# Ledger of designs, part 247: peptides against a protein of PDB entry 3QIS

Target 1, 334 residues: chain A of PDB entry 3QIS
Amino acid sequence: PSLELSRREFVFENVKFRQLQKEKFQISNNGQVPCHFSFIPKLNDSQYCKPWLRAEPFEGYLEPNETVDISLDVYVSKDSVTILNSGEDKIEDILVLHLDRGKDYFLTISGNYLPSCFGTSLEALCRMKRPIREVPVTKLIDLEEDSFLEKEKSLLQMVPLDEGASERPLQVPKEIWLLVDHLFKYACHQEDLFQTPGMQEELQQIIDCLDTSIPETIPGSNHSVAEALLIFLEALPEPVICYELYQRCLDSAYDPRICRQVISQLPRCHRNVFRYLMAFLRELLKFSEYNSVNANMIATLFTSLLLRPPPNLMARQTPSDRQRAIQFLLGFLL

## One batch from the design tools (peptide; made by RFdiffusion4, then SolubleMPNN)

Design b2_p23_8_s2 (from b2_p23_8, 14 letters changed)
Fold by OpenDDE base, seed 1:
Structure b2_p23_8_s2 (fold): chain B 334 residues (1-334), chain A 23 residues (1-23)
Amino acid sequence: as target 1 above (334 residues)
Amino acid sequence: SMDEEFYRMSSAIGKEIEALKAE
C-alpha cells in the first residue's frame, strides 16, 4: 500500500489560548489495494501528538484512488496553556502517519505560541506590571522563579525586605482587578450573571485585550466578562486556594474561624485574590434580586475553580468532599 | 469588614494600575 500526501509541513503562527487553528491536508491511496491509515505514537510517546494538537480523522480506510481530508487542529486549553506560557513546551511536533503493511509518513508541525495571562501563576502576575505580551520570555522565566521563591518565603512567614516601591508586587494581578472592577461597575444588576454563557468571540477579545493591554474598559457583554473571570480562575496553574491547603479547607468547612485561619496561611497573592473575590461575590449577592445570583449557586460554581483537589486526588473526590468544599466557600459568602 | 477590604483593595490596586498606564 502507498499514500500520497498533499502536504507534510504545517506552520501554526500566533497560536493563542483557546483559539482554534486548523490546517488541512489530503491523503490519497495511489495504490491498487485498500489501506488502513492511523496516526501512531513515536517511540517512547504515549500519544500520537501533543495535548494541544489533534488529527481528524486520526485513522481510517481508503479504497484505491480514494482521497480523504485530514484536519490538524491546534487548540491550547487550560491543560496546555501553562507549559506553553513558560516555554517548557512549544508549538512543535512530529506526527507519524502509519500505513498498515506500508511505510510511515512524517508530518512536521511547527509554529509559535503567544503567551497569555491565562494559565500564568498569581505570583508571576502580581509582579507583572505590563501586559504579558510586552514581557520578554526571559523575564517571564525570571518572574516564575522569583514567584516560586516568594511563595516559599510567604509560607515560611519571612517578611520580604523593603523592596523599592517600583519592585513591589501588586496586591492582586491587574488582570483580575480589571475583570472584577468591570463586573462590579457594570454587572451587579446583570440578570443571570454567571449563569448565561459568554460569546466565544467576545471571550477571545477579552483574553487578547488582557494579554496585550491594560484597558480602560473590557470589551464584550457582562456575561462574557464574567465567563472570562471563570476561565481565568480555571486556567490558573495553582488554584487560588493552594493545593497544600485543600484538605485543611475540607476539614475546617463547618468552622468559620478555622476557615479564616486556613486562608490566612495562603501565600500573599493567593490570599489577596481570595479575599478580593469573596468580597466581590458578597457585593454581587446584595443585588440577588436583579442578577439572580444566590450564595449556593456561586459557592458551587466558584468552589470548582478556587478549591480544586490536588491532581493526585482528582479521581478520589467524593460527593462529601465536594459538599465540604462548597460549605467552606459558603462561609465567606454569607 | 471584608467589604471595606474590597473597596480598599480595589482602590489601592486601581491607583497602582493607573500609575502603570502613565508609564
Scores: peptide ipSAE 0.536, ipTM 0.938, DockQ to the pose 0.790
Fold by OpenDDE base, seed 3:
Structure b2_p23_8_s2 (fold): chain B 334 residues (1-334), chain A 23 residues (1-23)
Amino acid sequence: as target 1 above (334 residues)
Amino acid sequence: SMDEEFYRMSSAIGKEIEALKAE
């Protein structure tokens, strides 16, 4: 069997978080026999492509003289955003299109990724005094390395060295402040806040706005700004409550004094973000007659975002563990 | 009060961000 491919080189320019891009090509069976095609893993890979790439269809049958369109879809989710922001991964791949009893055809995928504040660590964002798109990639790497070292020092209760006033990190990321300040000013009376989805186009505008500027006002509806905060928290490489403290949060869930002590042991930026978010959510609960927000709904929603189980424990999370996690947050909302 | 904590934090952070816009 043999195939003809209309194209073998694909370039995805300016790939962004949550923005789908598509490239299409045709494959044609120029042989006299039916053929089965499939995308196959390379020798050392478990998957035929990187997590941000998909072929549709990824397999099929072609009769003699049949042609099929294949879509190459590039989509950066929360699962790929962090490794692309750091430059650990890139918009580069090689796809192997295999024919049963035939040849391999190689497709080259290339392009560039535009970094996002979504999927960047809280530590790096506290050090990042400019929009991420204004920060040189070399400086982003340095900020992540420094942020890792600060987290380690904070966990070890090492006294921060007197960093010069110019290098002092923000108390919380500017992006979180911008989202929360907007919601506090404009969304306290918004009916069904955090319950109604935002618009996808508005979410993209909010992400682009936070990546490129320090705005006076965030664009979009209150629902889109609220969902952008949820997406931001979900995309964090490490949750607001660090993985190292997860079990201690569950163990303390029914003792409010121990809960406060556990939170006091968070790295400074994580602790500040947690306190700021809990203070904001308590303010929203005062407007429950207008916004339909209640403590149980908020605790349930934010528990999955703020208090994620460590990756090694995700498959073992019991209903009891989830209830303890919710109870832990309720102790800060009530 | 717990309410005063939000306003205090938000105001403090807001001033830090305003200073960044002036650079």
Scores: peptide ipSAE 0.551, ipTM 0.936, DockQ to the pose 0.877
Fold by OpenDDE base, seed 4:
Structure b2_p23_8_s2 (fold): chain B 334 residues (1-334), chain A 23 residues (1-23)
Amino acid sequence: as target 1 above (334 residues)
Amino acid sequence: SMDEEFYRMSSAIGKEIEALKAE
């Protein structure tokens, strides 16, 4: 069996978080026998492609002289955004199109990724005085490394070095402040806030706005701005409540004094973000007659974002653990 | 009050961000 491929090199320019890109090519059976094709893992890989890439179809059967269109889809989710922001991964891959009892055909995937404040650590964002698209990639790497070291120092109760006044971290990321300040000013009376989904186009505009500028106003509906805050919190590599404190939050869920002590042990930026978000959500609850927001709904929604189980415990989360996690947040909303 | 905490935090952070726009 043999195949002819219309293209073997693919370039995905300016790949962004949550923005789907597609490239298409054709495969043709130029042989005299039917053939089965499949994308196969390389040696030592578990998957035929990186997590941000997909082929559709990824396998199929071709009769003699048959042609099939294959779509290569690039989509950066929350699961890939952090490693792309840090430059640990890149928009580069090699796909192996295998033909049963035939040849392997290699496809080259290349391109560039544009960093996002979504999927960047709270520590890095607190140090980031400019929009992320204005920050050199080398400096993003340094900010993430420094952020890891500062998190470790904070957990070890080491005194921060007297960083110069110009290097002083923000109390919270500017991106979180922009989202929350907008919602506080314009969305407190918004009916069905956090219950109605935003528009995908508006979400992309909000992400691009936060990545490229420090706006006076965030574009889009209140629902889109509210969902952008949820997406931001979900995309954090380390949740607002650090993984190291997860079990202690569950264990303390019914003791408000211990809950406050656990939160006091968070890294400074995480602790400030948590307090700021809880203060904002308590303000929204005062407008419940207008926005239909209640403490149980908010606690249920934000628990999955703020208090995530460590990756090694995800598969072991019980309904009891989830209820304890909700109860932990309720103690800050009431 | 707990209500004053949000306004205090938001105002303090807002001033930090406004200072960044002036640079």
Scores: peptide ipSAE 0.549, ipTM 0.935, DockQ to the pose 0.852
Fold by OpenDDE base, seed 2:
Structure b2_p23_8_s2 (fold): chain B 334 residues (1-334), chain A 23 residues (1-23)
Amino acid sequence: as target 1 above (334 residues)
Amino acid sequence: SMDEEFYRMSSAIGKEIEALKAE
């Protein structure tokens, strides 16, 4: 069996969070026999590609002189955004197109990723005084390392060093404030808020706006701004309630006093974000006659975002654990 | 009031953000 490939080198320029890019190429059976093709893992890999890459189709049959179009899809989800923001991973891969009883064909994937405030830690964002696209990549790495150390100090109840007034972290990330302040000003009377999906184009504009500027107004509908807040919270590398406190939140779910004590043990930025979000959501609930938002809906929605089970417990989450997690948040909404 | 808590927090943070736009 033999194939001809129309292209073997692919460049994905300016890859962004949640922005699908596609490159197409053709494969042709220039042999005299039918062939089966498949993308196969490299020797040390479990998958034929990185999580942000997909081939479609990834396998198939070609008759002699048959041609098929293959799409290479690059999509950075919440599962890849953090490692791309830090530069731990890059828009580079090698695909192996295998022919059964034939040759291997290598495809080179390259490109660049544009960092996002989505998938960046709360600690790093509190230190980030400028839009992420204005911050040098070297400084992003330093901010993440410093943020990790400050989180550890906070968890260990170490007194923060008296950092100079210019180096003081924000109380909450500017991106969270921009989203919440917009929703508070413009979306309190929005029917079906957090229930109606946003527009994908508007979500991309909101992400790009937050990554590149400190806007006076966020673009898009109230639904798109609301969904952008959900996406932001979902994309956090660590949830607003740190994984270390997850079980204690469940154990305290029916004692409002213990719940407040658990929250008081969060790192400063996480604690401030939690309090700010809960205060906002309590305000939003006052407009329930207009926005159709109720405490049970909000608690159910935000529990999955704010109080995620640690990765080792995700497969073990019981209906009782979910109910306790919801009850924990309800104690801050009512 | 609870309204005063959110407004105070949002206003305080907003002032910090507005200060960053002026730098």
Scores: peptide ipSAE 0.568, ipTM 0.938, DockQ to the pose 0.813; fails the geometry check

Design b2_p23_8_s3 (from b2_p23_8, 15 letters changed)
Fold by OpenDDE base, seed 4:
Structure b2_p23_8_s3 (fold): chain B 334 residues (1-334), chain A 23 residues (1-23)
Amino acid sequence: as target 1 above (334 residues)
Amino acid sequence: SMDEEFQRMFSAIQKEIDALKAE
């Protein structure tokens, strides 16, 4: 069996978080026998492609003289955004299109990624006084390394943050402030807030706005701004409540005094963001007559975002664990 | 109150953001 490929080199320019890009090519069976094709892993890989790439279809049959279109889809989700922001991964891959009882065909994927404040650590963002697209990639790496060291010191309660560091970090990320300030000013009376989805085009505009500027106003509807806050919280590499405190939050869920003690042990930036969000959400709950927001809805929604199980425990989360996690947040909303 | 904590945090952050916009 043999195949003809219309293209073997693909370039994905200016890849962004949550922005789908597609490149298409054709494969043709120029042989005299039916063939089965599949994308296969390279010798050292578990998957045929990186997590931000997919082929559609990834396998199939071709009759003699049959042609099929294959789409190569590039999509950076929350699962790939952090490693692309740090430059640990890049928009580069090699796909192996295998022909059963035939030869392999190699496809080259290349391109560039544009960093996002989405998927960046709270620690790094508190140090980032400019939009992320204005920050050199080398400086982003340094900010993440410095932020990791400050997180570790804060968790260990070893060193008071030396007030004398030449660049005082922000109390909360400017991106969180911009989102919450907008919602506080304009969305307290918004009917069905956090219940109506945003528009995908508006979400992309909000992400691009936060990545490239410090706006006076965030573009889009209140629903899109509200969803952008949820996406931001979901994309954090470390959730607002650090993984190390997850079990202690569950164990304390019915003791409001212990809950507050657990939160006091968060790194400074995480603790500030948590308190800021809880204070905002309590304010939003005062307008429940207008916005249809209640404490149970908010606690249920934000629990999955703020209080995530560690990756090693994710598969073991019981309904009881979820209820305790919700109860933990309810103690800060009521 | 919890509301006073929010207002204090909000006002402190607003000053930080206003300073960043002036740079």
Scores: peptide ipSAE 0.239, ipTM 0.847, DockQ to the pose 0.776
Fold by OpenDDE base, seed 2:
Structure b2_p23_8_s3 (fold): chain B 334 residues (1-334), chain A 23 residues (1-23)
Amino acid sequence: as target 1 above (334 residues)
Amino acid sequence: SMDEEFQRMFSAIQKEIDALKAE
């Protein structure tokens, strides 16, 4: 069996979080026999491609002189955004197109990723006084490393870091403030807030706006801004309630005094974001007659975002654990 | 009327953001 490929080198320029890019190529059976093709893992890889890449179709049969179009789809989800933001991973891969009883054909994938405030740690974002696209990649790496060390210190030591006035972190990420400020000003009376999906085009504009500027106003509908806040919280590498406190939140869920003590043990930025969000959500609940928002809906929605099980426990989350997590958040909304 | 905790945090952060926009 033999294949002819129309292209073997692919460049994905300016790859962004949640923005799908597609490159297409053709494969043709120039042999005299039917052939089966498949993308196969390289030696020591579990998958034929990196998590942000997909081939469609990834396998198939070709009759003699048959041609098929293959799409190479690049999509950075919440699962890949953090490692791309840090430069730990890159838009570089090699695909192996295997022909059964035939040759291997190598495809080269290259490109560049544009960092996002989505999928960046709360600690790094509190230190980031400029839009992420204005920050040199080398400084982003340093900010993540320093922020990790500061998180660990703040969990162990209640001592205020005597940070010099010039390097003092923000109380909350500017991106969270911008989203919440917009929702507070314009969305308190919005019917079906957090219940109606945003527009995908508007979500992309909001992400690009937060990555590139400190705007006076966020573009898009109130629904798109509300969904952007949810996407932001979902994409955090460490949830607003740190994984280390997850079990203690569940154990305290029915004691409001203990719940407040658990929250007081969060790193400063996480604690500030949590309190800020809870205060905002309590304010939205005052407008429930207009926005159809209730405490149970909000607690249920935000529980999966703010109080996530640690990765090692994610597969073991019980309905009881979920109910305790909801109850924990309800104690801050009521 | 804004929640007092939200109002305090909002005003403090607004001042920080306004300073960042002036740089």
Scores: peptide ipSAE 0.247, ipTM 0.848, DockQ to the pose 0.726
Fold by OpenDDE base, seed 1:
Structure b2_p23_8_s3 (fold): chain B 334 residues (1-334), chain A 23 residues (1-23)
Amino acid sequence: as target 1 above (334 residues)
Amino acid sequence: SMDEEFQRMFSAIQKEIDALKAE
C-alpha cells in the first residue's frame, strides 16, 4: 500500500484560546490495493496528538485512486490554555499517519500561541497591571513562579518577608473586575442572565478585548459577558476556592461559621475574588424579578466553577458531595 | 441598594482600575 499526501507541514499562526483553526490536506491511495490509514501514537505516547490538536478523520479506508480530505483542527480549551500561557507547552507536534502493512508518514505541526488572561492564575493576574498581550512571555513565567510562592506563603500564614518594593498586587484581577463591573452596570435587569448562552463571536471579541486592552466597555451582549465570566472562572488553573480547601468546604457546608473560617484561609487574591463574586451575586439576586436569577440556580452554576474537586478526586465526586458543595455556596448567597 | 461589601470592593477596585487606565 502507498499514500500520497498533498501536504506534510502545517503552521498555525496566532493560535488563541477557544479559537478553532483548521488546516486541510488530502491523502490519496496511489497504490494498487485498498489501504487502511490511521493516526497512531508515537513511542511512549498514549494519544496520537497533543490535547489541543485533532485529525478528522483520524482513520479510514481508501480504495485504489480514492482521495480523502483530512482536517487538522487546533483548538485550545481550558485543558491546554494554562500550559500554553506559561510556555510549558507549545504549538508543536508530530503526527504519525500509519498505513496498515505500509509506511509511516510524518506530519509536522508548528505555530505560535498568543497568551490569554483566561487560564492564568489569579495570583499572576493580580500582579499583572497591563493586558497579558503586552507582557513579555519571560515575565509571565516569572509572574507564575512568584504567584506560586505567594499562594504558599498565604496558605502557611507566613508573614510577608520584607522583600523589596514589589508593586502592590491588585485586590482582584482587572479582567474579572471588568467583567463583573459590566454585569453590575448593565446586566442586573437582563432577563435570563446566566441562563442564555452568549454568541461565540462575541465571546472571542471579549477574550481578545481583555487580553489586549483595559476597555471602558466590554463588547457584546450581556449574555456573552456573563458567559465570559463563567469561562474565565472555569479556565482558572486553580479554582477560586483552592483545591486544598475543597474537602473542608464540603465538611463545613452546613455550618455557616466554619464556612466563613474556611474562606478566610484562602490566599488573599482568591479570598478577594470569592468575596467580590459573592457580593455581586447577592446584588444580582435582588433583581430576580427582572433577571429570573435565583439562589439555587446561581449556587448550582457557580459551584462547579468555584468549588471544583481536586483532579485526583474528580472521578469520585458523589451526588452528596455535589449537594454539600452547593450548600456551601448557598450560605454566601442567602 | 448595592450590597455593602460589593460597594466597598467596587469602589476600591474602581480606583485601582482608573489608575491603570491612566498609565
Scores: peptide ipSAE 0.247, ipTM 0.852, DockQ to the pose 0.743
Fold by OpenDDE base, seed 3:
Structure b2_p23_8_s3 (fold): chain B 334 residues (1-334), chain A 23 residues (1-23)
Amino acid sequence: as target 1 above (334 residues)
Amino acid sequence: SMDEEFQRMFSAIQKEIDALKAE
């Protein structure tokens, strides 16, 4: 069996978080026998492609002289955004199109990724005084390494290093401030806030705006700005409540004094973001007659974002653990 | 009336952001 491919090299320029790109090619059976094709893993790989790439169809049958279109879809989700922001991964892959009892055909995937403040750590963002697209990639790596070291020192209660006045981190990321400031100013009276989804086009505009500028006004509806805040919190590599404190939050869920002590042990940036969000949400709850927002809805929604189980415990989360996590947040909203 | 913690944080962060916009 043999195939003819219309193209073997694919370039995905300016790949962004949550923005789907598609490239298409044709495969034709130029042989005299039916062919089965499939994309197969390379040696030592578990998958035929990286998590941000998909082929559609990934397998099929071709009769003699039959042609099929294959779509290569590039989509950076929350699961791939952090490793692409750090440059640990890149928009590069090799696909192996296998023909049953035939030859392997290699496809080269290349391109460039544009970094996002979404999927970047709170520590790195507190050091990032300019929009992420203005920061050299080399400096982003340094900021992530320095941020990791600061988090560890903060957790160990080590003396803060000599704060040179130019290198002082922000109290909270500018991106969180911009989102919360907008919602506080314009969305406190918004009916069904955090219950109505935003528009996908507006979400992309908000992401691009936060990645490229420090705007006076965030574009889009209040619903899109609210959803952008949820997406931001979901995409964090380390949740606002660090994984190290997860179990202590559950164990303290019914003692408000212990809950406050647990939060006081968070790294400075995480603690500031948590307190800032809880203060904002308590203010939003005062307008419940206008915005239809209640403490149980907010606690349920934000628990999954702020108080995530460590990756090794995700499969073991019980309904009791979820209820304790909700109760922990309720103690800061009531 | 705004939450006192929110007001304090808001005012502190606003000054930091205003300084960044002036650069």
Scores: peptide ipSAE 0.239, ipTM 0.847, DockQ to the pose 0.740

